# Designs tried in a protein design run: peptides against a protein of PDB entry 3T7K. Part 8

Target 1, 248 residues: chain A of PDB entry 3T7K
Amino acid sequence: KAEKILARFNELPNYDLKAVCTGCFHDGFNEVDIEILNQLGIKIFDNIKETDKLNCIFAPKILRTEKFLKSLSFEPLKFALKPEFIIDLLKQIHSKKDKLSQININLFDYEINGINESIISKTKLPTKVFERANIRCINLVNDIPGGVDTIGSVLKAHGIEKINVLRSKKCTFEDIIPNDVSKQENGGIFKYVLIVTKASQVKKFTKLINDRDKNETILIVEWNWCVESIFHLNVDFTSKKNVLYQKK

## One batch from the design tools (peptide; made by RFdiffusion4, then SolubleMPNN)

Design b1_p8_7_s2 (from b1_p8_7, 3 letters changed)
Fold by OpenDDE base, seed 2:
Structure b1_p8_7_s2 (fold): chain B 248 residues (1-248), chain A 8 residues (1-8)
Amino acid sequence: as target 1 above (248 residues)
Amino acid sequence: MKDVDLST
């Protein structure tokens, strides 16, 4: 059926998209439309797997979903597109009007607002955003909204190697792991990096660390600090936004 | 799988 529908076009584009969707297409696609998209080089996956070499995200706007945040770790992310790309494409293909010699849909017209070429270009870098920031090992409180597994998975996608989950009410100093990175001459390396949810945790962890190790560097942030770093694909250590405690 | 919203 898809072949018969596409036979009216003299030339078919190959978009070369391996995509996931977030905040759109909840009901999926029918079999005919999936086959049409496949013939146009558009493959949509249900979940993110590294083996699939995903290069595209469909979303109506910038979202704070697991899929959207992880899409910024694709190698590279080639396109971040609005769902209207697929809608308009399928609409043109199903149109009974005159012999369209060509499909006239330019994917560049469907870019997600706020995902610019500067962001896309950074996904071509050989390193991940937290790797570039010398953040290898972090401490994460167990009461974080979204859960430690989901949050941890996003952080790992962006170059954090080790996530230590802290039981905020029961943890001691010995439960806190150091950020084990070699001292680079020009980079502010924090020995202890923590993601927390409330001010009482800041007070607890700062006391535990300062009582046992007086001269250590500490960075305590909110989840939003990580999100902003991901959205910019850059860690700005000069910003105090979403930083709860910093000792240099 | 429902995409988890991390708008916390």
Scores: peptide ipSAE 0.421, ipTM 0.920, DockQ to the pose 0.848
Fold by OpenDDE base, seed 1:
Structure b1_p8_7_s2 (fold): chain B 248 residues (1-248), chain A 8 residues (1-8)
Amino acid sequence: as target 1 above (248 residues)
Amino acid sequence: MKDVDLST
């Protein structure tokens, strides 16, 4: 059926999209439309796997979903597109009106607001955002909303190598791992990096660290600090936004 | 699978 529908076009574009969807197309596509999209070089995946070499995200806007946050770690993210791209494309293909010799849909007309060329360009860098920030090992509290596995998966996609889960009520100083970064060349390395949810955790961890390791650098942040860093593909250490405690 | 919202 798809072949018959596409036979009216003399030339078919190859969009070369390997995409996931978030906040749209929850019901998926019918078999004919999937086949049409595949013939146009658009492949939609249900889940993110590194082996699939994903290069595109479909979303109505910037979202704080696992898929959206991970899409900013694609190598590169070529396109962040509104679902209207697919809608308009399929509408044009199914249209009976004109002998459209060509499909005239430009990907650039469907860019997600706030994902600009500057963001896209940073996804071409050989390093991840937290790698560039000299954050390799973090401590994560076990009561983090969204769960340690999901949050940890997003952080790992962005260059965190080791995530230590802290049991906030039972943890001691010995349970806190240092951010072991060998290249001290850039004077902005924090020995202890922690993501916490509550002010009581800040008080606990600052006390534990300062009592045992008085002269060390500490960064304690909220999850939103990580999200903002991901959305900008840059860590701004000058910003106090979502920073709960900092010792340089 | 519902995409997990991490807005919290």
Scores: peptide ipSAE 0.418, ipTM 0.918, DockQ to the pose 0.768
Fold by OpenDDE base, seed 4:
Structure b1_p8_7_s2 (fold): chain B 248 residues (1-248), chain A 8 residues (1-8)
Amino acid sequence: as target 1 above (248 residues)
Amino acid sequence: MKDVDLST
């Protein structure tokens, strides 16, 4: 069926998209439309797997979903597109109008607002955002909204190698892991990095660390600090936004 | 993999 529909075009584009969707296309696509998209070099996956070499995200806007956040870790993310790209494409293809010689849809017209070439260019870097920031090991409280597995998966996609989950009510100093990175000459490395959910945790962890490991560097942040870092593909250590405690 | 909203 798809072949018959596409036969009216003299030339078919190859978009070369390996994509996931978030905040759109919850009902998926019918078999014919999937086949049409496949013939145009558009493959949509249900889940993110590193082996699939995904290069595209479909979303109506910047979202704070697992898929969207992980898409910024693609190597590279080539395109971040609005779902209207697919909608308009399929609409043009299903149109009963006369023999169209070509599909006239430009990917660049469907860019997600706020994902610009500066962001896309950073996904071509050989390192991940937290790797560049010298954040290898973090402590994550177990009561984090979204769950430690999901949050941890996003953080790992962005270069955090080790996630230590802290049972916030029961943890001691010995449960807190250091950010084990070699001292680089040019950057303030935080020995302890923690993601917390509430002020009482800040008080607890700062006390535990300062009492046992005096004069060490500490960074305690909210999840939003990580999200902002991901959205910019850069960690801004000069910003106090979403930083709950910092000791340099 | 759930499309989990991590806005919180």
Scores: peptide ipSAE 0.419, ipTM 0.922, DockQ to the pose 0.891
Fold by OpenDDE base, seed 5:
Structure b1_p8_7_s2 (fold): chain B 248 residues (1-248), chain A 8 residues (1-8)
Amino acid sequence: as target 1 above (248 residues)
Amino acid sequence: MKDVDLST
């Protein structure tokens, strides 16, 4: 069926998109449209897997979804596109208008606002954002909204290797892991990095660390600190935004 | 996978 629909075009573009969707296309696509998209080099996946070599995200705007945040870890993210790309494409293809020799849909017309070339270019870097920031091991409180698995999965996608889940009420100093990064010369490495949800946790963890491991560097942040770092694909250690405690 | 909103 798709072949018959596409036969009216003399040439078909190959968009070379391996995409996931977030905040759009919840009902998926019919079989014919999936086949059409596949013939145009557009493959949509339900889930993010490294093996799929995903290079595209469809979303109506910048979102704070797991998929959107993880899409910024794609190697590279080639395109962040509005769903209207697919809508307009399929509309053109299903149009009974006479001999359209070519599909005239340009990917660049459908870029998500706020995902610029500067962000896209950083996805071509050989390192991940937290890797570049010398954040390898973090402590994550167990009561984080979204759950430790989802949050942890996003953080891992962005170069955090080890996520230690802290039981906020029961944890001791011995439960807190250091950020085991070899002292590279010039970058301020925080020995303890923690993502917390409450001021009481800041008080608890700062006390535990300072009482047992004096004079060590501590970074305690909110989840939003991570999100902002992901959205910029850069950690700004000069910013106090979403930083709850910092000891250099 | 549910699009887990992490805006919270």
Scores: peptide ipSAE 0.419, ipTM 0.921, DockQ to the pose 0.852

Design b1_p8_7_s3 (from b1_p8_7 with S2K)
Fold by OpenDDE base, seed 4:
Structure b1_p8_7_s3 (fold): chain B 248 residues (1-248), chain A 8 residues (1-8)
Amino acid sequence: as target 1 above (248 residues)
Amino acid sequence: SKDVDLSV
Protein backbone atom coordinates (compact mmCIF):
# COMPACT_ATOMS: atom_id res chain seq x y z
CA LYS B 1 0.00 0.00 0.00
CA ALA B 2 2.75 2.47 0.88
CA GLU B 3 4.52 1.90 -2.44
CA LYS B 4 1.36 2.67 -4.34
CA ILE B 5 0.85 5.85 -2.35
CA LEU B 6 4.42 6.99 -2.86
CA ALA B 7 4.51 6.07 -6.56
CA ARG B 8 2.96 9.44 -7.40
CA PHE B 9 6.18 11.19 -6.41
CA ASN B 10 9.06 11.36 -8.86
CA GLU B 11 11.61 11.73 -6.09
CA LEU B 12 11.47 10.78 -2.44
CA PRO B 13 13.57 12.47 0.20
CA ASN B 14 15.74 10.49 2.55
CA TYR B 15 15.53 12.22 5.90
CA ASP B 16 17.84 9.71 7.64
CA LEU B 17 16.04 9.96 10.98
CA LYS B 18 16.30 7.41 13.74
CA ALA B 19 13.88 8.82 16.23
CA VAL B 20 11.96 8.40 19.42
CA CYS B 21 8.79 10.24 20.34
CA THR B 22 7.79 11.86 23.61
CA GLY B 23 4.62 13.77 24.42
CA CYS B 24 3.23 12.85 21.00
CA PHE B 25 2.04 9.89 18.92
CA HIS B 26 0.95 7.88 21.95
CA ASP B 27 -1.24 5.71 19.75
CA GLY B 28 1.64 5.06 17.37
CA PHE B 29 1.24 4.83 13.62
CA ASN B 30 -0.68 2.49 11.41
CA GLU B 31 1.24 -0.04 9.37
CA VAL B 32 0.92 1.94 6.13
CA ASP B 33 2.25 5.13 7.68
CA ILE B 34 5.17 3.28 9.28
CA GLU B 35 6.01 1.84 5.90
CA ILE B 36 5.75 5.29 4.29
CA LEU B 37 8.01 6.80 6.93
CA ASN B 38 10.51 3.98 6.52
CA GLN B 39 10.66 4.60 2.77
CA LEU B 40 11.43 8.24 3.52
CA GLY B 41 14.30 7.25 5.81
CA ILE B 42 12.33 7.89 9.01
CA LYS B 43 12.50 5.10 11.55
CA ILE B 44 10.68 5.54 14.85
CA PHE B 45 11.69 3.44 17.82
CA ASP B 46 9.67 2.72 20.94
CA ASN B 47 12.64 2.83 23.29
CA ILE B 48 16.09 4.33 23.44
CA LYS B 49 18.91 1.88 22.85
CA GLU B 50 22.48 2.98 22.25
CA THR B 51 22.88 0.38 19.52
CA ASP B 52 20.18 2.05 17.42
CA LYS B 53 22.28 5.21 16.99
CA LEU B 54 19.31 7.48 17.48
CA ASN B 55 19.70 10.99 16.10
CA CYS B 56 16.25 12.53 16.44
CA ILE B 57 13.53 13.30 18.98
CA PHE B 58 9.93 14.19 18.24
CA ALA B 59 8.22 16.30 20.88
CA PRO B 60 5.77 19.22 20.88
CA LYS B 61 8.14 21.26 23.05
CA ILE B 62 10.98 20.85 25.48
CA LEU B 63 9.82 18.22 27.95
CA ARG B 64 11.24 16.77 31.12
CA THR B 65 10.54 13.21 30.09
CA GLU B 66 13.09 10.43 30.25
CA LYS B 67 13.16 10.21 26.46
CA PHE B 68 13.58 13.92 25.93
CA LEU B 69 16.36 14.25 28.49
CA LYS B 70 18.15 11.22 27.06
CA SER B 71 17.80 12.52 23.50
CA LEU B 72 20.18 15.34 24.42
CA SER B 73 22.81 12.63 24.96
CA PHE B 74 22.55 11.31 21.39
CA GLU B 75 25.80 11.29 19.47
CA PRO B 76 24.92 13.56 17.87
CA LEU B 77 21.36 14.69 18.22
CA LYS B 78 20.85 15.88 14.66
CA PHE B 79 17.25 17.00 14.93
CA ALA B 80 14.75 17.87 17.62
CA LEU B 81 11.48 18.19 15.75
CA LYS B 82 7.85 18.96 16.43
CA PRO B 83 5.38 16.18 15.63
CA GLU B 84 3.87 18.48 13.00
CA PHE B 85 6.72 17.42 10.74
CA ILE B 86 5.31 13.89 10.58
CA ILE B 87 1.73 15.12 10.50
CA ASP B 88 2.30 17.49 7.60
CA LEU B 89 4.43 14.95 5.79
CA LEU B 90 1.76 12.26 6.00
CA LYS B 91 -0.95 14.77 5.06
CA GLN B 92 0.96 15.74 1.95
CA ILE B 93 1.56 12.12 1.04
CA HIS B 94 -2.07 11.09 1.55
CA SER B 95 -3.43 14.15 -0.25
CA LYS B 96 -5.14 13.20 -3.51
CA LYS B 97 -5.44 16.80 -4.68
CA ASP B 98 -1.81 17.71 -4.77
CA LYS B 99 -0.27 16.90 -8.13
CA LEU B 100 2.98 17.17 -6.23
CA SER B 101 5.92 15.71 -8.04
CA GLN B 102 7.99 16.23 -4.88
CA ILE B 103 7.59 16.23 -1.14
CA ASN B 104 8.25 19.82 -0.05
CA ILE B 105 8.80 19.61 3.69
CA ASN B 106 11.91 21.03 5.28
CA LEU B 107 13.03 19.59 8.61
CA PHE B 108 14.40 22.94 9.72
CA ASP B 109 10.91 24.44 9.73
CA TYR B 110 9.86 22.06 12.49
CA GLU B 111 12.56 22.59 15.10
CA ILE B 112 11.47 22.42 18.73
CA ASN B 113 11.53 25.86 20.28
CA GLY B 114 14.54 26.26 22.51
CA ILE B 115 16.64 23.51 20.93
CA ASN B 116 18.94 25.61 18.81
CA GLU B 117 22.14 24.96 16.91
CA SER B 118 24.19 25.84 19.98
CA ILE B 119 22.62 22.93 21.86
CA ILE B 120 22.83 20.61 18.85
CA SER B 121 26.50 21.46 18.38
CA LYS B 122 27.29 20.42 21.95
CA THR B 123 25.93 16.93 21.25
CA LYS B 124 28.84 16.55 18.82
CA LEU B 125 31.36 16.97 21.62
CA PRO B 126 33.35 13.85 22.49
CA THR B 127 32.34 14.11 26.16
CA LYS B 128 29.05 14.16 28.03
CA VAL B 129 27.84 17.15 30.03
CA PHE B 130 28.55 15.74 33.50
CA GLU B 131 31.83 14.26 32.32
CA ARG B 132 32.92 17.76 31.27
CA ALA B 133 31.84 18.98 34.68
CA ASN B 134 34.04 16.39 36.43
CA ILE B 135 31.04 14.60 37.93
CA ARG B 136 31.61 10.85 37.75
CA CYS B 137 30.05 9.52 40.93
CA ILE B 138 26.93 10.88 42.59
CA ASN B 139 24.76 10.13 45.56
CA LEU B 140 21.03 9.98 44.92
CA VAL B 141 18.35 9.78 47.58
CA ASN B 142 16.00 6.84 47.26
CA ASP B 143 12.83 8.91 47.61
CA ILE B 144 13.43 10.96 44.46
CA PRO B 145 10.29 11.43 42.36
CA GLY B 146 10.47 9.50 39.11
CA GLY B 147 12.44 6.74 40.80
CA VAL B 148 16.14 6.08 41.10
CA ASP B 149 16.23 3.81 38.06
CA THR B 150 14.78 6.36 35.65
CA ILE B 151 16.70 9.28 37.10
CA GLY B 152 19.84 7.19 37.22
CA SER B 153 19.41 6.12 33.61
CA VAL B 154 19.16 9.74 32.47
CA LEU B 155 22.22 10.73 34.49
CA LYS B 156 24.24 7.81 33.12
CA ALA B 157 23.29 8.77 29.58
CA HIS B 158 24.87 12.15 30.34
CA GLY B 159 28.18 10.81 31.62
CA ILE B 160 27.67 9.91 35.26
CA GLU B 161 29.31 6.54 35.68
CA LYS B 162 28.26 5.61 39.19
CA ILE B 163 25.04 6.31 41.03
CA ASN B 164 24.97 5.51 44.71
CA VAL B 165 21.45 5.28 46.08
CA LEU B 166 21.14 6.58 49.62
CA ARG B 167 18.45 5.35 51.94
CA SER B 168 18.02 8.78 53.42
CA LYS B 169 16.55 7.70 56.76
CA LYS B 170 19.14 5.02 57.49
CA CYS B 171 22.29 6.14 55.72
CA THR B 172 25.52 6.96 57.50
CA PHE B 173 28.65 8.73 56.32
CA GLU B 174 30.08 5.41 55.16
CA ASP B 175 27.20 5.05 52.70
CA ILE B 176 28.15 8.29 50.91
CA ILE B 177 30.54 7.80 48.01
CA PRO B 178 33.11 10.34 46.87
CA ASN B 179 33.19 11.67 43.34
CA ASP B 180 36.33 9.81 42.35
CA VAL B 181 37.84 12.24 39.86
CA SER B 182 41.51 13.11 39.73
CA LYS B 183 42.07 16.79 40.44
CA GLN B 184 42.71 18.55 37.20
CA GLU B 185 44.84 21.64 37.84
CA ASN B 186 42.25 24.19 36.71
CA GLY B 187 38.86 22.74 37.67
CA GLY B 188 37.02 22.84 40.98
CA ILE B 189 36.07 19.23 41.61
CA PHE B 190 33.46 18.47 44.21
CA LYS B 191 34.42 15.46 46.31
CA TYR B 192 30.81 14.81 47.29
CA VAL B 193 27.92 15.33 44.90
CA LEU B 194 24.40 14.64 46.10
CA ILE B 195 20.95 14.94 44.58
CA VAL B 196 18.33 15.39 47.28
CA THR B 197 14.63 16.20 47.56
CA LYS B 198 14.28 17.80 51.00
CA ALA B 199 15.93 20.40 53.18
CA SER B 200 16.19 17.83 55.97
CA GLN B 201 18.42 15.73 53.74
CA VAL B 202 20.68 18.73 53.15
CA LYS B 203 21.07 19.17 56.89
CA LYS B 204 21.71 15.48 57.43
CA PHE B 205 24.27 14.99 54.68
CA THR B 206 26.14 18.22 55.30
CA LYS B 207 26.50 17.25 58.94
CA LEU B 208 27.60 13.70 58.17
CA ILE B 209 30.21 14.85 55.67
CA ASN B 210 31.50 17.85 57.59
CA ASP B 211 31.82 15.86 60.82
CA ARG B 212 33.78 13.01 59.22
CA ASP B 213 35.55 14.58 56.26
CA LYS B 214 36.18 18.16 57.28
CA ASN B 215 37.01 20.80 54.67
CA GLU B 216 36.04 18.68 51.68
CA THR B 217 34.11 20.10 48.77
CA ILE B 218 30.39 19.38 48.71
CA LEU B 219 27.71 19.97 46.10
CA ILE B 220 24.10 19.26 47.03
CA VAL B 221 21.55 19.95 44.33
CA GLU B 222 17.96 19.34 43.34
CA TRP B 223 16.98 17.25 40.35
CA ASN B 224 16.21 20.50 38.53
CA TRP B 225 19.92 21.35 38.64
CA CYS B 226 20.58 18.24 36.59
CA VAL B 227 17.71 19.04 34.22
CA GLU B 228 18.95 22.57 33.59
CA SER B 229 22.46 21.25 33.02
CA ILE B 230 21.12 18.74 30.49
CA PHE B 231 18.97 21.32 28.69
CA HIS B 232 21.97 23.59 28.28
CA LEU B 233 24.44 20.74 27.83
CA ASN B 234 26.58 22.72 30.22
CA VAL B 235 27.04 22.81 33.96
CA ASP B 236 27.11 26.36 35.25
CA PHE B 237 28.89 26.27 38.59
CA THR B 238 28.38 30.03 38.97
CA SER B 239 24.62 29.63 39.16
CA LYS B 240 22.98 29.14 42.53
CA LYS B 241 19.75 27.98 40.91
CA ASN B 242 18.68 24.60 42.27
CA VAL B 243 21.83 24.41 44.42
CA LEU B 244 20.89 23.63 48.00
CA TYR B 245 24.38 23.56 49.46
CA GLN B 246 27.82 24.25 48.08
CA LYS B 247 31.17 24.15 49.78
CA LYS B 248 34.22 24.96 47.65
CA SER A 1 7.73 2.37 26.56
CA LYS A 2 8.39 4.48 29.64
CA ASP A 3 7.64 8.10 28.91
CA VAL A 4 8.16 9.02 32.53
CA ASP A 5 7.64 12.64 33.43
CA LEU A 6 10.60 13.85 35.44
CA SER A 7 9.29 17.38 36.00
CA VAL A 8 8.71 16.62 39.70
Scores: peptide ipSAE 0.521, ipTM 0.934, DockQ to the pose 0.865
Fold by OpenDDE base, seed 5:
Structure b1_p8_7_s3 (fold): chain B 248 residues (1-248), chain A 8 residues (1-8)
Amino acid sequence: as target 1 above (248 residues)
Amino acid sequence: SKDVDLSV
């Protein structure tokens, strides 16, 4: 069926998209449309797997979904596109009226607002955002909204190697792991990095650390600190936004 | 498909 539909075109573009969707296409696509998209070099996956070499995200806008946040870790993210790209493409293909010898849909016309070339360019870097920031091991409180698995998965996609889950009510100093990063000369390395949800946790963890490991560097942040870092593909250590406690 | 909202 797809072949017959596409036969009216003299040449088919190859968009070379390996994509996931977020905030759109919840019902998926029919079999014919999937076949059409596949013939145009557009493959849509249900889940993010490294082996799929994903290079595209479809979303109506910048979202704070697992998929969207992880898409910024693609190597590279080539395109962040609005779902209208697919919609318009399929409309054009299914149109019987247009004596179109070619498909005239330019993917560059469908870029998600706020995902600029600067962001895309950073996805070509050989390192991940938290790796560049010398954050490899973090402590994550177990009561984080979204769950430790989802949050942890996003963080790992962005270069955090080890996520230590802290049982906030029961944890002791011994449960807190250091950020085991070799002292590189030119970057503020925090020995303890923690993502917390409550001011009480800040008080608890700062006390535990300062009482047992005096004068060490501590960074305690909210999840939003991570999100902002991901959206910019850069950690701004000068910003106090979403930083709950910092000891240099 | 996991589309977990992490806005919170």
Scores: peptide ipSAE 0.523, ipTM 0.934, DockQ to the pose 0.879
Fold by OpenDDE base, seed 1:
Parts: sequence; structure tokens; C-alpha cells
Structure b1_p8_7_s3 (fold): chain B 248 residues (1-248), chain A 8 residues (1-8)
Amino acid sequence: as target 1 above (248 residues)
Amino acid sequence: SKDVDLSV
């Protein structure tokens, strides 16, 4: 069926998209439309796997979903597109207008608002955002909304190598891991990096660390600090936004 | 696949 539908076009574009969807296409696509998209070089995957070399995300807008946040770690993210790209493409292909010798859909007309060339360009960097920020090892509280596995997976996609899960009620100083990074000459490395959910955790961890390791650097943030860092593909250490405690 | 919302 797809071949018969596409036979009316003299030339078919190859979009070369390996994509995931978030916040759209919950019901998927019919078999004919999947075949059409495949013939146009558009392959949609259900899940993110590194082996698939994904380069595209479909979403109606910037979202705080696991898929969207991980898409900013693609190498590179070539396109972040609105679902209307697929909708308009399929509509044009299914159109009975005999005179369409070519598919005329420009990917750039469907860019997600707020994902600009500056963001896309940063996905071509050889390093990940937290790697560039000298954050290798973090401490994560076990009561984080979304769960430690999902949050941890997003953080790892963005260059955090080790995630230590803290049992907030029972943890001691010995349970807190240092951010073991080589001293770079030009950057303030935080020895202890923690993601927490509650003010009581800030009080607890600051006390534990300061009582045992008084002169060390500490960064305690909320999840939104990580999200903002991901959305900008940059860590701004001058910003106090979403920082709960900082000791330089 | 569950599209987990992490807006929380």
C-alpha cells in the first residue's frame, strides 16, 4: 500500500531521522504510515537506546519528560521537531492532488520553540554538560520524585558517571561519596554534590559534611537545577536558582 | 514505553 501511495512522486526526500516521540503520538501510527515514513528515511523508536544512534525528538514543546531530557544528550541532536511535521507530511502524501510531483516539507519550519541552533550546536561537543562542569559523582536522595532509576538514567546520559543513592533517614557521613575529579586549574570543583528534595535534608547533609570535613566545597541542589542545566546544556555556577546550599 | 514526567 505504501509503495502505491508514494509512486505518484518522482522523487522522495530522505530526511534521515532516527527519532523518539514524547507528549505526542500516544496511539502510534498505522502500518501504512510507518512504511511511508520509513521510505522517507524517518524511523521512530519506542525507547532510547545508544545503539540506535538517535538524532531527533518529536514533541509539541519543551517537556520535562525522560525522553525529552535524554534527547538533549544525543550525539548530535540534529532536530527537535513538532509533531505537525509528521501530520503535514502524511497529509500531503495522502492528498489526491495529482499535481504534486514533489514532497515540499521543510524540517526547519517545525522546530520546537526554545530549541535553537545554540542548543543544537552544544550537542556536537565531545563532552556532556555535567562532564564539562566537573561533576562526575553525585549523591541522590532515595525519595526523589520520579524515582532514582529514571532520574539517575537522565543524569548518566548527561555525563554523570556515578550516582550514590542516600537513604535520607539512615545515612551517615560515611555514606556520602566525594565528587572525585582531577583538579582542573581553572574551575571550582565541588567535593560534595547532592541532589535533595527537602530542607531537612539540606540541614542534615550540611551538618554531616561540615562536622567531619569542615573545609570542603559543597553543592546541594534540587532536581530543577539539573533540568535547567540540561535545557541550556551548560551549568551556570553563578546562578543561585535551584541551589539550596553552596560552599566554595 | 512509559514517558515519565519529571516536572515534579
Scores: peptide ipSAE 0.520, ipTM 0.934, DockQ to the pose 0.837
Fold by OpenDDE base, seed 3:
Structure b1_p8_7_s3 (fold): chain B 248 residues (1-248), chain A 8 residues (1-8)
Amino acid sequence: as target 1 above (248 residues)
Amino acid sequence: SKDVDLSV
């Protein structure tokens, strides 16, 4: 059926998209449309797997979803597109207008606002954002909204190797892991990096660390610090935004 | 598919 529908076009584009969707296409696509998209070099996946070599995200806007945040870790993310790309494409293809010899949809017209070439270019870097920031091991409080598994998965996609989950009410200093990175000449290295949700946790962890390891560097941030770092594909250590405690 | 909102 897809072949018959596409036979009316003299030339078919090859978009070369391997995509996931977030905040759109919840009902998926019918079999015919999937096949049409496949013939146009558009493959949509339900889940993110590294083996699929995903290069595209469909979303109506910048979202703080697991999929969107992880899409910024694609190698590279070639395109971040609005769902209207697919909608308009399929609409043109299904159009009964006899005289459509060519598909006239340019994917560049459907870029998600705020995902610019500067962001896209950073996804071509050989390193991940937190790797570049010398953040390898972090401490994450167990009461974080969204859950430690999901948040941890996003952080790992962006170069954090080890996530230590802290039971905030019960943890001691011995439960806090250091960020075990070799001193690189370039960039701030914090011995202790923590993602917390409450001011009481800041007080607790700062006390625990300072009482036992007084001279060490500490970075305590909110989840939003991580999100902003991901959205920019850069960690700005000069920014105090979403930083709850910093000791250099 | 899992599409967890992490805006919380």
Scores: peptide ipSAE 0.521, ipTM 0.934, DockQ to the pose 0.855

Design b1_p8_8_s2 (from b1_p8_8, 3 letters changed)
Fold by OpenDDE base, seed 1:
Structure b1_p8_8_s2 (fold): chain B 248 residues (1-248), chain A 8 residues (1-8)
Amino acid sequence: as target 1 above (248 residues)
Amino acid sequence: GNIPLDED
């Protein structure tokens, strides 16, 4: 059926998209439309796997979903597109118009607002955002909304190698791991990096660290600090936004 | 406070 439908075109584009969807197409696609998309070089996956070499995300807007955040770690992310791309494409293909020479849908007309060329270009860098920021090992409190596994997977996708989960009520200084980064390119590596959820945790961890390691650098942030860093593919150490405690 | 992740 897909072949018969596509026969109305003299030439078919190859979009070369390996994509996931978030915040759209929850019901999926019918078998015919999946075959049509496949013939146009559009393959949609249910989940993110590194082996699939994903290069595209479909979403109505910038979202704080696991999939959207991880899509910014694709190597590279070629396109971040609105679902209307698929909708308009399928609409044109299913149209009863006379034989068309080609499909006229431009990917650039469907870019997600706020994901610009500057963001896309950063996904071509050889390093991840937290790697560039000299953040390799972090401490994460166990009561983080979204769960340590999901949050941890997003952070790892963006270059954090080691995530130490802290049991906030029971942890001691010995449970806190240092951010062990050997190359001090461009100054101020934070020895201790922590993601916390509550002010009481800030008080606890600052006391534990300062009592035992008084002269060391500390960065304590909210999850939103990580999200903003991901959305910009840059860590801004001059910003105090979502920073709960900083000692240089 | 921390904004949770959006649902997929």
Scores: peptide ipSAE 0.363, ipTM 0.884, DockQ to the pose 0.898
Fold by OpenDDE base, seed 5:
Structure b1_p8_8_s2 (fold): chain B 248 residues (1-248), chain A 8 residues (1-8)
Amino acid sequence: as target 1 above (248 residues)
Amino acid sequence: GNIPLDED
């Protein structure tokens, strides 16, 4: 059926998209449309898997979904597109009235607002954002909204290798892991990096660390610090935004 | 509080 529909076109574009969707297409696509998209080099996956070499995300706007945040870790993210790309494409293909010998949908016209070339270019870097920031091992409180698995998965996608989950009420100093990064010549390495949810945790962890490992560097941040870092694909250590405690 | 993640 898809072949018959596409037969009216002399040439078919190959968009070469391996994509996930977030905040759109909740009902999925019918079999014919999936086949059509496949013929145009557009493959849509339900979930992010590294082996699929995803290069595209469909979303109506910048979102703080797991999928959107992880899409910024694609290698590279080639395109962040509005769902209207697919809608208009399928509409044109199914249109019997258009004497179009060619599909005239340019994916560049459907870029998500706020995902610019600067962001896209950073996804071509050989390193991940937290890797570049010398953050390899972090401590994450167990009561983080969204769950440690989801949050941890996003962080790992962006270069954090080890996530130590802290039982906030029960943890001791011995439960806190250091950020095991070799001293590089330039850039502040924090020995202890923690993501927390509330001020009481800041007080607890700062006390535990300072009492047992005096004069070490500490970075305690909110989840939003991570989100902002991901959205910019850069860690700004000069910013105090979403930083709850910092000791250099 | 900061909504950690949007729903998909």
Scores: peptide ipSAE 0.369, ipTM 0.881, DockQ to the pose 0.821; fails the geometry check
Fold by OpenDDE base, seed 2:
Structure b1_p8_8_s2 (fold): chain B 248 residues (1-248), chain A 8 residues (1-8)
Amino acid sequence: as target 1 above (248 residues)
Amino acid sequence: GNIPLDED
């Protein structure tokens, strides 16, 4: 059936998309449309797996979903597209109008607002955003909204190697891990990096660290600090936004 | 406060 539908075109594009969807297409696609998309070089996956070499995200806008945040770690992310690309494409293909020589859909017309070429270009870098920031090991409080597994998975996708989960009410200094990175010449390296949810945790962890490891560098941030860093694919250490405590 | 993740 898909072959008969596509036979009316003289030429078919190969979009070469390996994509996931977030915030759209919750009901999926019918078998015919999946086959049509496959013939056009568009493969849609249910979940993110590194082995699939995903290069595309479909979303109506910038979202704070696990899939969207992880898509910015693709190697590279080639396209971030609105779902209207698929809608318009399928609409044109199913059209009963006269024999079209070509499919007239340009990927660049469907770019997600706010995901510009500057962001896309950074996904071609050989390093991840937190790797470039010299953040390898972090401490994460166990009461973080979204759960430590989901949050941790996003952070790992972006270059965090080790996530230490802290039991915020019971933890001691010995439970806090250092960010074990070699000193770089220009490196604002923080020995202790923590993601927390509330002011009481800031007070607790600053006291524990300062009492036991005097004069060490500390960075305590909110989850939003990580999100902003991901959305920009850059860590701005000059910004105080979402930074709860900093000791240089 | 921390904004939770959006649903997929």
Scores: peptide ipSAE 0.366, ipTM 0.884, DockQ to the pose 0.893
Fold by OpenDDE base, seed 3:
Structure b1_p8_8_s2 (fold): chain B 248 residues (1-248), chain A 8 residues (1-8)
Amino acid sequence: as target 1 above (248 residues)
Amino acid sequence: GNIPLDED
């Protein structure tokens, strides 16, 4: 059926998209539309797997979903597109107007607002955002909204290698892991990096660390610090936004 | 405060 539908076009584009969707297309696509999209070089996957070499995200806007945040770790993210791309594409293809000899849909017309070429270009870098920031090992409190697994998965996608989950009420200094990064000439290295949810945790962890390792560098941030870093594909250590405690 | 992840 898809072949018959597409036969009316003299030339078919090859969009070469391997995509996931977030915040859109919850009901998926019918078999015919999937086949149509496939013939146009558009493959939509349900989940993110590295082996699929995903290069595209469909979303109505910038979202703080797991998929969206992880899409910024694609190598590269070629396109971040509004779902209207698919909608308009399928609409044109299914149109009964005999006069359509070609598909007239340009990917660039459907870019997600706020995902610019600067962001896209950074996804071509050989390193991940937290890797570039010399953040390898972090401490994450167990009461983080969204759950440690999901949050951890996002962080790992962006270059965090080790996530130590802290039971905030019960943890001691010995439970806190150092950010084991070799001293690089470029960039600040924090010995202790922590993601926390509340001020009481800041007080607790700063005390624990300072009492036992007084001269060491500490970075305590909110989850939003990570999100902003991901959205910009850059860690700005000069910004105090979402930083709860910093000792250089 | 921390903003939770949006639901997919």
Scores: peptide ipSAE 0.369, ipTM 0.886, DockQ to the pose 0.921

